# Peptides against a protein of PDB entry 3ZOQ: the designs that were tried, part 165

Target 1, 223 residues: chain A of PDB entry 3ZOQ
Amino acid sequence: QLLQDSWWNQLKEEFEKPYYQELREMLKREYAEQTIYPDSRDIFNALHYTSYDDVKVVILGQDPYHGPGQAQGLSFSVKPGVKQPPSLKNIFLELQQDIGCSIPNHGSLVSWAKQGVLLLNTVLTVRRGQANSHKGKGWERLTDRIIDVLSERERPVIFILWGRHAQMKKERIDTSKHFIIESTHPSPFSARNGFFGSRPFSRANAYLEKMGEAPIDWCIKDL

## One batch from the design tools (peptide; made by RFdiffusion4, then SolubleMPNN)

Design b2_p25_8_s4 (from b2_p25_8, 12 letters changed)
Fold by OpenDDE base, seed 1:
Structure b2_p25_8_s4 (fold): chain B 223 residues (1-223), chain A 25 residues (1-25)
Amino acid sequence: as target 1 above (223 residues)
Amino acid sequence: SLLAKDESELTDEEAAALAAALAAA
């Protein structure tokens, strides 16, 4: 699938590099021989929904959900009709406490993506039932480049970095231009250690308003 | 309750910590 022109201009050189060609060949084998998530057509959904120029906020995830029907190609997001995973439930709990949004009856974050929230996993595919099975296969190099080109953008971006994995990317972000919101991960293992009460949504909107940009409508309507 | 959690919702560090805890028991 062709990326939007704005992303293509930023990433076209990566797709010609050997590492990406090797990744592509690996993925062809994986999708043929294994059950891989998300659907191959959804791998780049984060870039499809949010153009390079339209990015206002970045939320980094690790890799896709590895259960049937879950992964949507957007970090933390699940397809409508799918039970909300624990981390996502905690995200919505914080959203409610932060800015008063009701908890939606689904887990799709597409409405955020359409408003300029890049929901990017660092690894964009996974084997069924095998978390991080595609770690170290080339995705990280591409997604690092995505972070890099956003960091290089003159128009500021807000990076929301939940947990140590995401926070490791902070070194790639020009903090003289861009804003970073950090806390512990929304996972049940870590949410009570700093994620709850971190108010990332109101803080992100405060930065957007300071920049003279429209805030994100974080509230998600029921389906 | 910890074992019932989706591993994809864990960071690498959290997953490693869980694995270590399971190995110690």
Scores: peptide ipSAE 0.042, ipTM 0.631, DockQ to the pose 0.171; fails the geometry check
Fold by OpenDDE base, seed 5:
Structure b2_p25_8_s4 (fold): chain B 223 residues (1-223), chain A 25 residues (1-25)
Amino acid sequence: as target 1 above (223 residues)
Amino acid sequence: SLLAKDESELTDEEAAALAAALAAA
């Protein structure tokens, strides 16, 4: 599927670079020889759902879920009918405590994406059962560029950076223009060390209101 | 499998800290 024009204009130069050509060839082999997630047509779902100009909030993840039927091309999100992973459960717990949303009966964050929440993983593919198996293959260069072009945008963006991996991208963000919300990761191993109580959802909406933008409806309806 | 994903989302430093905590328990 073709990228929206707004993203194409920002990223077209990257797609012509050798690193991306090599990445694409690698992915063709991987999808042919291995079970790779997400489905190839879903790799760029984050960009499909949220145009460059419509980005209000960015939530960074590492790489896709590596279990069957889980990944849908959006960070932290899982397809309907899939059991919510522990980190996602904690995200919903914080959402409930922060702004009173009910915990949804599914794990799809598509409603966020459609409102301008870019749910971006730094690596956009993974082998089944092998976390970080596509790390260092070229995705990081593309996704760094995505962060860069958003940082260069005059209209402010809110970056939600959970955990140190995401926070390492802070150096790429112009904090004179953009807002950053940082906490520990929602993982069960770190959530109690700062994620819980960080109230990223209300804080993000507070920034949006200050900028004169419509807030995000973070509450997710049951299917 | 799901825990492995959550664990893999930790930085090397965070993973090391977790390992140390588990070893001390």
Scores: peptide ipSAE 0.046, ipTM 0.645, DockQ to the pose 0.144
Fold by OpenDDE base, seed 4:
Structure b2_p25_8_s4 (fold): chain B 223 residues (1-223), chain A 25 residues (1-25)
Amino acid sequence: as target 1 above (223 residues)
Amino acid sequence: SLLAKDESELTDEEAAALAAALAAA
């Protein structure tokens, strides 16, 4: 699937590199022989919904949900009609406490993506029922490049880094230009250790306002 | 399954620490 011109200009050299060709060949086999998520047409949804130039906020995830019908190519997001995963429920709880949004009856974060929130996983595919099964296969090199080209952008970006995995990417971010919001992960295992009360949504909007940009409407309406 | 996804979002170190804490409880 062709990327938007703005992303293509930033990433076209990566797609010509051997590592990505090897990744593509691996994925061809995986999708043919295994049940892989998300749907192959949805792998790059984060880049489809949010152009390079339109990125205001980045929220990093690890890899897609590995259950049926869940993953839609956006970090933490699930397709409508899918039960909200625990981490996503906690995200909405914090959203409610932070800025007063009602908890939506679905888990789709597409409305965020359309406003400039890049919902990027570091690994973009997964085998059904096998978390991190596509770790170390090449996605991380591409997504590192995505972070790099955003870091190189003159117009500032806000990076929301939940948990240590995401925070390890901080070394790639020019903090003289860009803003970082860090806390523990929204997972039930860590949310009470700092995620709850971190108020990432209001803090992100505060940065946007200081930059003279429109804030994100984080509230999600019911379907 | 959904819990397993949340577990996978932990670093290896965090997962090990959690496992150790649960074993000690």
Scores: peptide ipSAE 0.032, ipTM 0.640, DockQ to the pose 0.143
Fold by OpenDDE base, seed 2:
Structure b2_p25_8_s4 (fold): chain B 223 residues (1-223), chain A 25 residues (1-25)
Amino acid sequence: as target 1 above (223 residues)
Amino acid sequence: SLLAKDESELTDEEAAALAAALAAA
């Protein structure tokens, strides 16, 4: 996939490295021999919707949804018409409690992405029905670099880190310059242990306002 | 499954706790 200039300038060196070439070859085989999500054209949707310079907020996920028609290349997001997964439902519940947004009739977070919310998974592909099947294949190195170049950016970024997997990336973030919002994961198994009531959306907007930036309109319109 | 996705997002400690809870059920 062709990245827009802002991301290309930040990541072009990664694509020339052996690990990424090996990743690409692996992906070619996987997409040919297995059912892989998301669609190959959607792998870098997070970077397509949100340019390097336009990133205001980062929300880290682990890997894509592994069911048919779900993943659209954005963390936690599902294509319109797809039933909202449990974690996403909890995200919307917290959104409603936090800032009063209605729960949308779909699970697409594209509107967030278009406003500068980088919805980044640490692993960008998955084999059908096999969560984390592409873990340790090279994606983590690329996405770590994405975090690194954002951390190095002069204009501050807000990192929303739900759960310990995402929070492991905190060591890569210059906390003297950037803001971190941490809580337990929105998963039904952890949401009641801190995610609910964490108010990440209002807190993110509060930071944006302090920075003199426009807040995110987190409310999602029905389709 | 969607449950499997959520489970895969758990920390090792959380996963262990879940496994224990499921085993006890």
Scores: peptide ipSAE 0.038, ipTM 0.644, DockQ to the pose 0.145

## One batch from the design tools (peptide; made by RFdiffusion4, then SolubleMPNN)

Design b2_p26_1_s1 (from b2_p26_1, 13 letters changed)
Fold by OpenDDE base, seed 2:
Formats: C-alpha cells, structure tokens, sequence
Structure b2_p26_1_s1 (fold): chain B 223 residues (1-223), chain A 26 residues (1-26)
C-alpha cells in the first residue's frame, strides 16, 4: 500500500482514476529528467505522519519549497539544518506571541504532524527553482479529495487557512461540523495585515478542548 | 468570488516573490 490503511480506505479510489495515473506518469518523467522536490519518498509525508483518523488540525500550504534540501513533504516545514524561510519565521513569531513558545533553532514541524496536525500542501511537488511548476497537474484534485473526506468525517477537524489560496477551500468544508481559523498569510508581504495577532494556535487548542480532545503541544524543542 | 480570485492572484504572486528571494539567499 502507498498509504496507511486509514488514508488508503479514503483515497484508494483516487489512485485508480485516470487523472492520478497521468499525474504519476508525469512525475516519473519529472523526477527522471530534472530535480524535483521533495524527494519522491517524502511526497506523502503529511499523510504518513498523520493518519486520517488522527487528524485534529489541518494547515494548508500551496506547494513545496523549491530550494535544495528544504522541502520534506510537510507544508511550511523545512528539514533540520535548513534556514527558516521568512513565512516560517513569522509562524514562530506568532507562536511565541500567542502561547509563549520559544523560537526553535530549526524549522521542522514534524512534531506537529505526529500530534495530528496535517501539514498539507495543495500541490505536493515542485521543480527546483520553479515555484508552482506542478500546479494544475493533478495534485489539486487529490488534495481536494483529502479535504473532502476530512469534511465528511464525523469527528470534527480544525482547518487553519492562511491566505486566500487556502481560504478558497472553505467551500469544501462542512462548517456545521468543522471549525475554521482564518487570517492573512504568514508571508512578510501579508503577515502584518492580519496574521500577526490572529493567535491560531491557542484558538485551535481551544476548539480541541471544547471537543474533548487533547490540545496540540505547539512548542518545538531545539535539536 | 471575483474579489477572492483577484486577491488569490495577488497573494500567489507575492508568495512566488518570497520563494524566489529565499532561493537567492541560499
């Protein structure tokens, strides 16, 4: 199986569809002919770290970082040893102001993923140095389905939607069951227009507590 | 809807610029 049983049960039909087969063939060519991020084994890391049933929070990103060694298959996250991108730095600044966490000396969000934070990009691969190069190739259909099956889940999910790209997915979310936290994007170009002070981390935990679930430990330890 | 799409495009362009600048700094 490509995925954990819980995700496989939800997505197996997608992998049999022509669009995904075409995407797969495209990716085979891309990885063979040029540098693609993340590593092919890391494409589905978000689903590997966070099972369908374990999802508590979803944070949507656009597509992977396109620099060497950065992307690790999790939205906004970078591998240890990699300099924190500006948006990620702002995420940690808000984290510090929101709930008092120290700014970590690395940018890996794996600890969030392991606690049920699905760090999902809408597009899961990118060419080196070419942002959004794999946009419109089929990933969006799969990731839309991921959102759909989560929306259909009985157990509530919290969707954190930073920026307009992520917020466009609101129409797919059943707000009678699920919670949405919205703000501007953490990018330096937009963070001061609403992201800073939005306190998404404490708000997410407040919802989790209302649901009778354990809150996320958002604080990240140094490596 | 149209306004949202317009904002989406602006944001997408901004994000691309950020990513490009990040790559240059590496």
Amino acid sequence: as target 1 above (223 residues)
Amino acid sequence: SEELEALYKEEEEALKKEEEELEKLE
Scores: peptide ipSAE 0.028, ipTM 0.654, DockQ to the pose 0.043
Fold by OpenDDE base, seed 1:
Formats: C-alpha cells, sequence, structure tokens
Structure b2_p26_1_s1 (fold): chain B 223 residues (1-223), chain A 26 residues (1-26)
C-alpha cells in the first residue's frame, strides 16, 4: 500500500483519515478470511504504473474482476493467459475499428498504463465470486480524491467515461481544463448503444496532439 | 438525477451479470 512520491504527495492526507483506516482494517480481515482480488500487492497497480504527473488519460472502471487470476489492479485489464472478458473484447473490437489495431492474444493493458493511461477502478478490491462486494467500504472516497487531484492538475487530462457509473464522476472534473470522452459502456449489454463507433482512442490521441503531447500507442503486442 | 441513478443501477446489474457469466465460462 506504499505509493510512489508523486501520488503519495497527492493522497497522503487520505491515508490518515478515519475512513481509510477503517477500510484498511476491513481489508486486513477480508484478505485473512476470504479470497480477495487482486493480490494485495497489486491493489494500487494503476498508481504504480502511472505516476501522478505522467497521467495522460484516465479510464474508469467499476471494480476488479472476481475470478481466479484475473484482476491485476488495472481497470478492464486481465493477466496474461486469462480469457478476455466480454467488455474487454468489445474494447479491442472498437480499438480495431477506431485505429486499426490487431486484437491481442491476451488482455493485459499494462502497456497502456506505462504510457500514462491510468486504468482506475472506483473500487479497488473484490471478494471472489461476489461482484461489488467491497462497494461502499471506502474505496470510492479515495478514488474520488484521485479524480479530484487530477482535475486540479494544471496539465490537462483526458477522461474516458464509459457508462453511467463512470459518467457520474464528470461532476468532479473541471471540464474547462480537461477533456471528456463519453459513451455507453463496452459491455455487451450496452456497447451497441453508443460505445461502438465512439472512437475513444483516436479522439484521446487527437486531444493529446492538440496539447503538444505524444499520443498513446494503443495497439497491444501479442505475448 | 433520478433517471441517471436508475440507469446507473441498470448498468451495475448488467455488469454484475457479465461478471457472473464470465465466471461460468472459466
Amino acid sequence: as target 1 above (223 residues)
Amino acid sequence: SEELEALYKEEEEALKKEEEELEKLE
């Protein structure tokens, strides 16, 4: 649960607050008594891979995958060797149609994270087989603060908000400074209602170019 | 706001179902 200096400076006050201490104690019990994902060392992988200053794009997810070996602390991402979840498959389909990337043979989005794509879930842990089991336990306050400090950053950020859950965070984002890309969720339940054809990847890169920043190489190499 | 919340709930349920289906496949 240690963070690099850039994020620590932004979030250290949160870790001292009672809500986070209570969350921490809850997590201690959960990890001891239940199977919790991701591995405790991977909870903050999104922040580990992408420093505060290096954030270019934010993609918000809900909570981690709750199956064995799936979650790796990055929204929508799965460890190599894990079947691509339906939403992730649709993400790759849109990626292919948007900018011509091949569909990778794995579901790891670490390459995005290393380029400045913050793959942030609003809830960072989950009990095995129980989706949203750690909802409302304190993570949302921390991740809201993450959004807040990014919103307060002078250097603009692109927020990709898929679905209503993510879009509810828009009120926390200073849209006078930051760019928002909104569409329906990539889930099979909603993808055909706006996600497909939304071209979030090329649009994000267009904003980056307007800001004079290097675009993201969204294409993922096979392993 | 209420409509947004309703849509949020619907999406949340959909995502839950997706994750459950994924678990069945593995």
Scores: peptide ipSAE 0.029, ipTM 0.670, DockQ to the pose 0.043
Fold by OpenDDE base, seed 5:
Structure b2_p26_1_s1 (fold): chain B 223 residues (1-223), chain A 26 residues (1-26)
Amino acid sequence: as target 1 above (223 residues)
Amino acid sequence: SEELEALYKEEEEALKKEEEELEKLE
């Protein structure tokens, strides 16, 4: 897939490395022989919607939803018409409690992405019905590089790290320049242990305002 | 580090179970 110039300049060297070439060949086989999500054209949607220079906030996910029609290349996000997964429902509950937004009638977070919220999974593809089936195949190295180049950026970024998987990436983030918002994961298994009440949305906007940047309109309109 | 990895694995398994339940509903 073609990337925006700003991301290409940051990542072009990765695409020439053997690990990525092997990943690409693996993906070609997977998409040919298996049902893989998201659609191949949507794999890099997070980078398509949010350029390197436009990133204000990063929200890290693990890997795409593995059900039909769900994944759209954005962490936690589902296509319109798809039932909201439990973690996403909890995200919207916290959003409502945090800043008073209504719960949308869909689960698409594209409006966040368009405002500079990079909705990045650490693994960008998955086999149907097989969570983490593409773990350890090379995506993590690329997405680590994405985090690294953002960390190296002079203009500050806000990283929202829900759960231990995301928090493990904290060591790659220069906290002298960038801001970290941490809590437990929005999953029903962990949300009540710290996610609820963490108010990541208002806190993110508070940091943006301190930086002299426009806040994110986190409220999602119904379709 | 080992403790963090253990917590990560626990979370990963929990997330996997959640995703599997979602699949069954489809």
Scores: peptide ipSAE 0.027, ipTM 0.663, DockQ to the pose 0.043
Fold by OpenDDE base, seed 3:
Structure b2_p26_1_s1 (fold): chain B 223 residues (1-223), chain A 26 residues (1-26)
Amino acid sequence: as target 1 above (223 residues)
Amino acid sequence: SEELEALYKEEEEALKKEEEELEKLE
């Protein structure tokens, strides 16, 4: 589907480059020959829900969940009715401890996206049951450009970088203009090493307040 | 630093384990 005008203006040059054309052709074959997640219409959901100008916070993920009905084009988010993955459960636990939100009965983070939280994976597609199967196919170059154009934006952005993969993007972020919140990954195998107690949600809102912007309502209502 | 690299490795392994667990739930 068509990107919002604000994102199109920032990324149109990328879509004309050979690497992206090759990626597109690859994806056409992949979607035709096997099961790929998310649905092709949902690949750019992060950009659909959050325009370039409306981005307040960025949360970087690696690649989509690779199980049926899980991925919805937003990092860490799962469609309603889908069991919450362990990392997402820990995100909600930290949310509860940080700012007192109830743990929702679903895992959809769409409400965050609609408020300006760009839930961006660095790789935007995956084969069913094959984690990182589309790594190194061109998505990283596009998503790097997304980070770059946000970094170049005059209006500050808050980048939440959980774990190594996300933190590797720090070098692309102008820290003289933008804010970074770093911790270990919310995975149950790493969360107790720094993620729990990191209070990324209240810290993000503190930055937003400093900027004179409306805070994010991080609490998610039950469906 | 060596400590940072060790943490990165641990997190990478943790993510892989989580992905495996997700696969079991499918």
Scores: peptide ipSAE 0.063, ipTM 0.726, DockQ to the pose 0.043

Design b2_p26_1_s3 (from b2_p26_1, 15 letters changed)
Fold by OpenDDE base, seed 1:
Structure b2_p26_1_s3 (fold): chain B 223 residues (1-223), chain A 26 residues (1-26)
Amino acid sequence: as target 1 above (223 residues)
Amino acid sequence: SAELEKLDKEEEERLKKEAEEAEKLE
């Protein structure tokens, strides 16, 4: 999987490190012996859709959906035709309440990615039916580096951190340059404790406007 | 899909457990 030049320049050193080589060897075995999601060609879709320089907003997820046909290499996003997971439904509910967008008939967030929303999971692969099965295998080190190089960027980034897992990454973010939007996770079990009413979308756009950047069109068209 | 619904339910239960554990740490 070849990354675009902007990300390659930021991450090339990571790919040469032993931990990543071990991760790659593990993944080769996993994809050969198990059903792994997303498709191997889609693992880095977040970086493919959103170049390093084009990142405006980061939304952190944990790991990919582990059901058939769901994961597409973007946090919280599902392929068209796939039922929206509960957390994603709540994201769209908040989107509607925040800025008036209609609920889309699909769960693909590709339109956000194309506008500079980096939809990054901490772990980029998972075994079928086994959530967090690839936790602690090396992905976290790479994705931490992704956060680090974005934090080091001069042009500000907006980090949307839902739930404690994502918020643990705050220590890696230079808050003197970058903006952080925090709330509880969109999960049905936490959304009512702060996610609903947090208005992350309008707040993100307000920061973008303050920076003199074009806001994100968060509204997703039906397919 | 029945399989997807099953997986969603399992994930919901996982997230519930994680949320409960997180609450205990507060």
Scores: peptide ipSAE 0.026, ipTM 0.553, DockQ to the pose 0.743
Fold by OpenDDE base, seed 4:
Structure b2_p26_1_s3 (fold): chain B 223 residues (1-223), chain A 26 residues (1-26)
Amino acid sequence: as target 1 above (223 residues)
Amino acid sequence: SAELEKLDKEEEERLKKEAEEAEKLE
């Protein structure tokens, strides 16, 4: 995919590197031979919805949902009409408790992305039914660069790091400029150990307000 | 829908396993 936004200026050098070319060739084979998620046109949706300059908040995920019709190219987000995964349900529960939002009748987080919430997975593709099947294929190098260029940006960013995998990226973030919100993962297996009650949404908005920026409208309208 | 439910459960199990493995490595 070709980026036609502020991300191109930040990432163009990566796309010329051998690792990315190898990744692209791998992806061409994978998409041709088996079912890969998200749709090939949706791989970079996080970057499409949220330009480099418009990023206010980053929420890191691991890899896309591997079920039919789920992945949108946005971390934690599912297409309308798709049952909300357990982690996403817990995200909405925390959202409700944190700032009083109603639980939406769908799981699409596109409204967050459009407001400057970069919903980035560290790995951007997955085989159907095979979680982390594209781990170690080159995506991590690109997404690390995405984190790096955001860290280098003068305008502060808020990084929401749920769980250990996301928190491992903290070393790449200049905490003298950027804000970190950390908790356990929203997964049912970890949410009660710190995610619930962490109030990431109100905390993110508090940072945005301190920066003189408009807060995120985290409440999601029904479709 | 049944397939999606299975995949959701598999994802939960994966996340559980990863969390457990992470705790063991500490």
Scores: peptide ipSAE 0.027, ipTM 0.537, DockQ to the pose 0.789
Fold by OpenDDE base, seed 3:
Structure b2_p26_1_s3 (fold): chain B 223 residues (1-223), chain A 26 residues (1-26)
Amino acid sequence: as target 1 above (223 residues)
Amino acid sequence: SAELEKLDKEEEERLKKEAEEAEKLE
């Protein structure tokens, strides 16, 4: 897939490595033989919407939603017209409580991505109905490199790390330059243990203001 | 819709299990 020039310059060496070639061959077979999400054209949507230079905030997810029509290549985001998953509902509840935004009638986070919120999953594809089915196939090495090149960037980034899976990436982040917002996962099973009341949106904007950057408009308009 | 709800529930249960395992390590 074609990437923006800024990401291509950061990642071009990865695409020539054997692990990525093997991943591509695997994906070719998977998409031909099974139903894979997201659409093959949407795999790198997080990088398409948010250039390397435009990244202000990173929100890490695990892998795409595995239901029909859900995944659009952005962590936690669902296509318009798709029922909001429970974790996403809780994200919007915290958004409302944190900064007063209305709960949108859809689950698309594209407006965040366009403002510099990199909505990155660590694994970028999944088989229908089979969560983590593409775990350990090579995506993690690429997405680790994405985190690394952002960590190496001089201009600071804010990393929002919900739950332990995302927090495991903290060791790759230079905390002398970058800011980290950590809480429990927005899942109904963990949200009450720290996600609710964590106020990640206002905290992210507070960091952006300290950096002299424009804050994110986190409020999502109805469609 | 029913299929999506089932898939969401399965994902929730997975995350629950992960959270429970995490609590044991604390």
Scores: peptide ipSAE 0.025, ipTM 0.571, DockQ to the pose 0.747
Fold by OpenDDE base, seed 2:
Structure b2_p26_1_s3 (fold): chain B 223 residues (1-223), chain A 26 residues (1-26)
Amino acid sequence: as target 1 above (223 residues)
Amino acid sequence: SAELEKLDKEEEERLKKEAEEAEKLE
């Protein structure tokens, strides 16, 4: 399900740059020689579901899940029928405590993406069983540019930055125009240190309402 | 590799088309 967007106008110059061409050549080799996630057709799902102009909220992840059938090209999201990873479970626990949503019977966040929640990983591919295996290969430059062009946008964006890795991107965000929601990461190792009780969903909606925009329906229906 | 190349071209074409359509609506 593709939405009309202006990502090409924002990113076309990046796609022509040597670093991106080198990245693509690397990916060709990786997909040929290794099991890479997500499926190659799903790499840009975040951009497919959420156009540049439709972005209301950005949730930054690091890189895709590296287990079979998990990654679907959206940060923290898993395909229907896939067991919810621990961090995602904690996201849903916070969602329930924050705004009273039921915990869905699946882990797909596509409904958020369709509402303008850009579920962006900083690295968009990974080798099976090897977290961060595609770190430093060029994705970060592209995804930094995505953050930059959103930061340069006149219409405000809400950035949800969970954990230190995402928070490192704060320097690229014009906080005079855009809003940042920060907490510890939803990971079981950090969630009790600030993520739980951070109420990112209600806070995001409060900002949207302040801007005169429709809030996100964060509640996810069962499949 | 060939599949990825096709997908790259398809993605580029899609994004171009969507951008053009968006510009017409603006």
Scores: peptide ipSAE 0.010, ipTM 0.355, DockQ to the pose 0.018

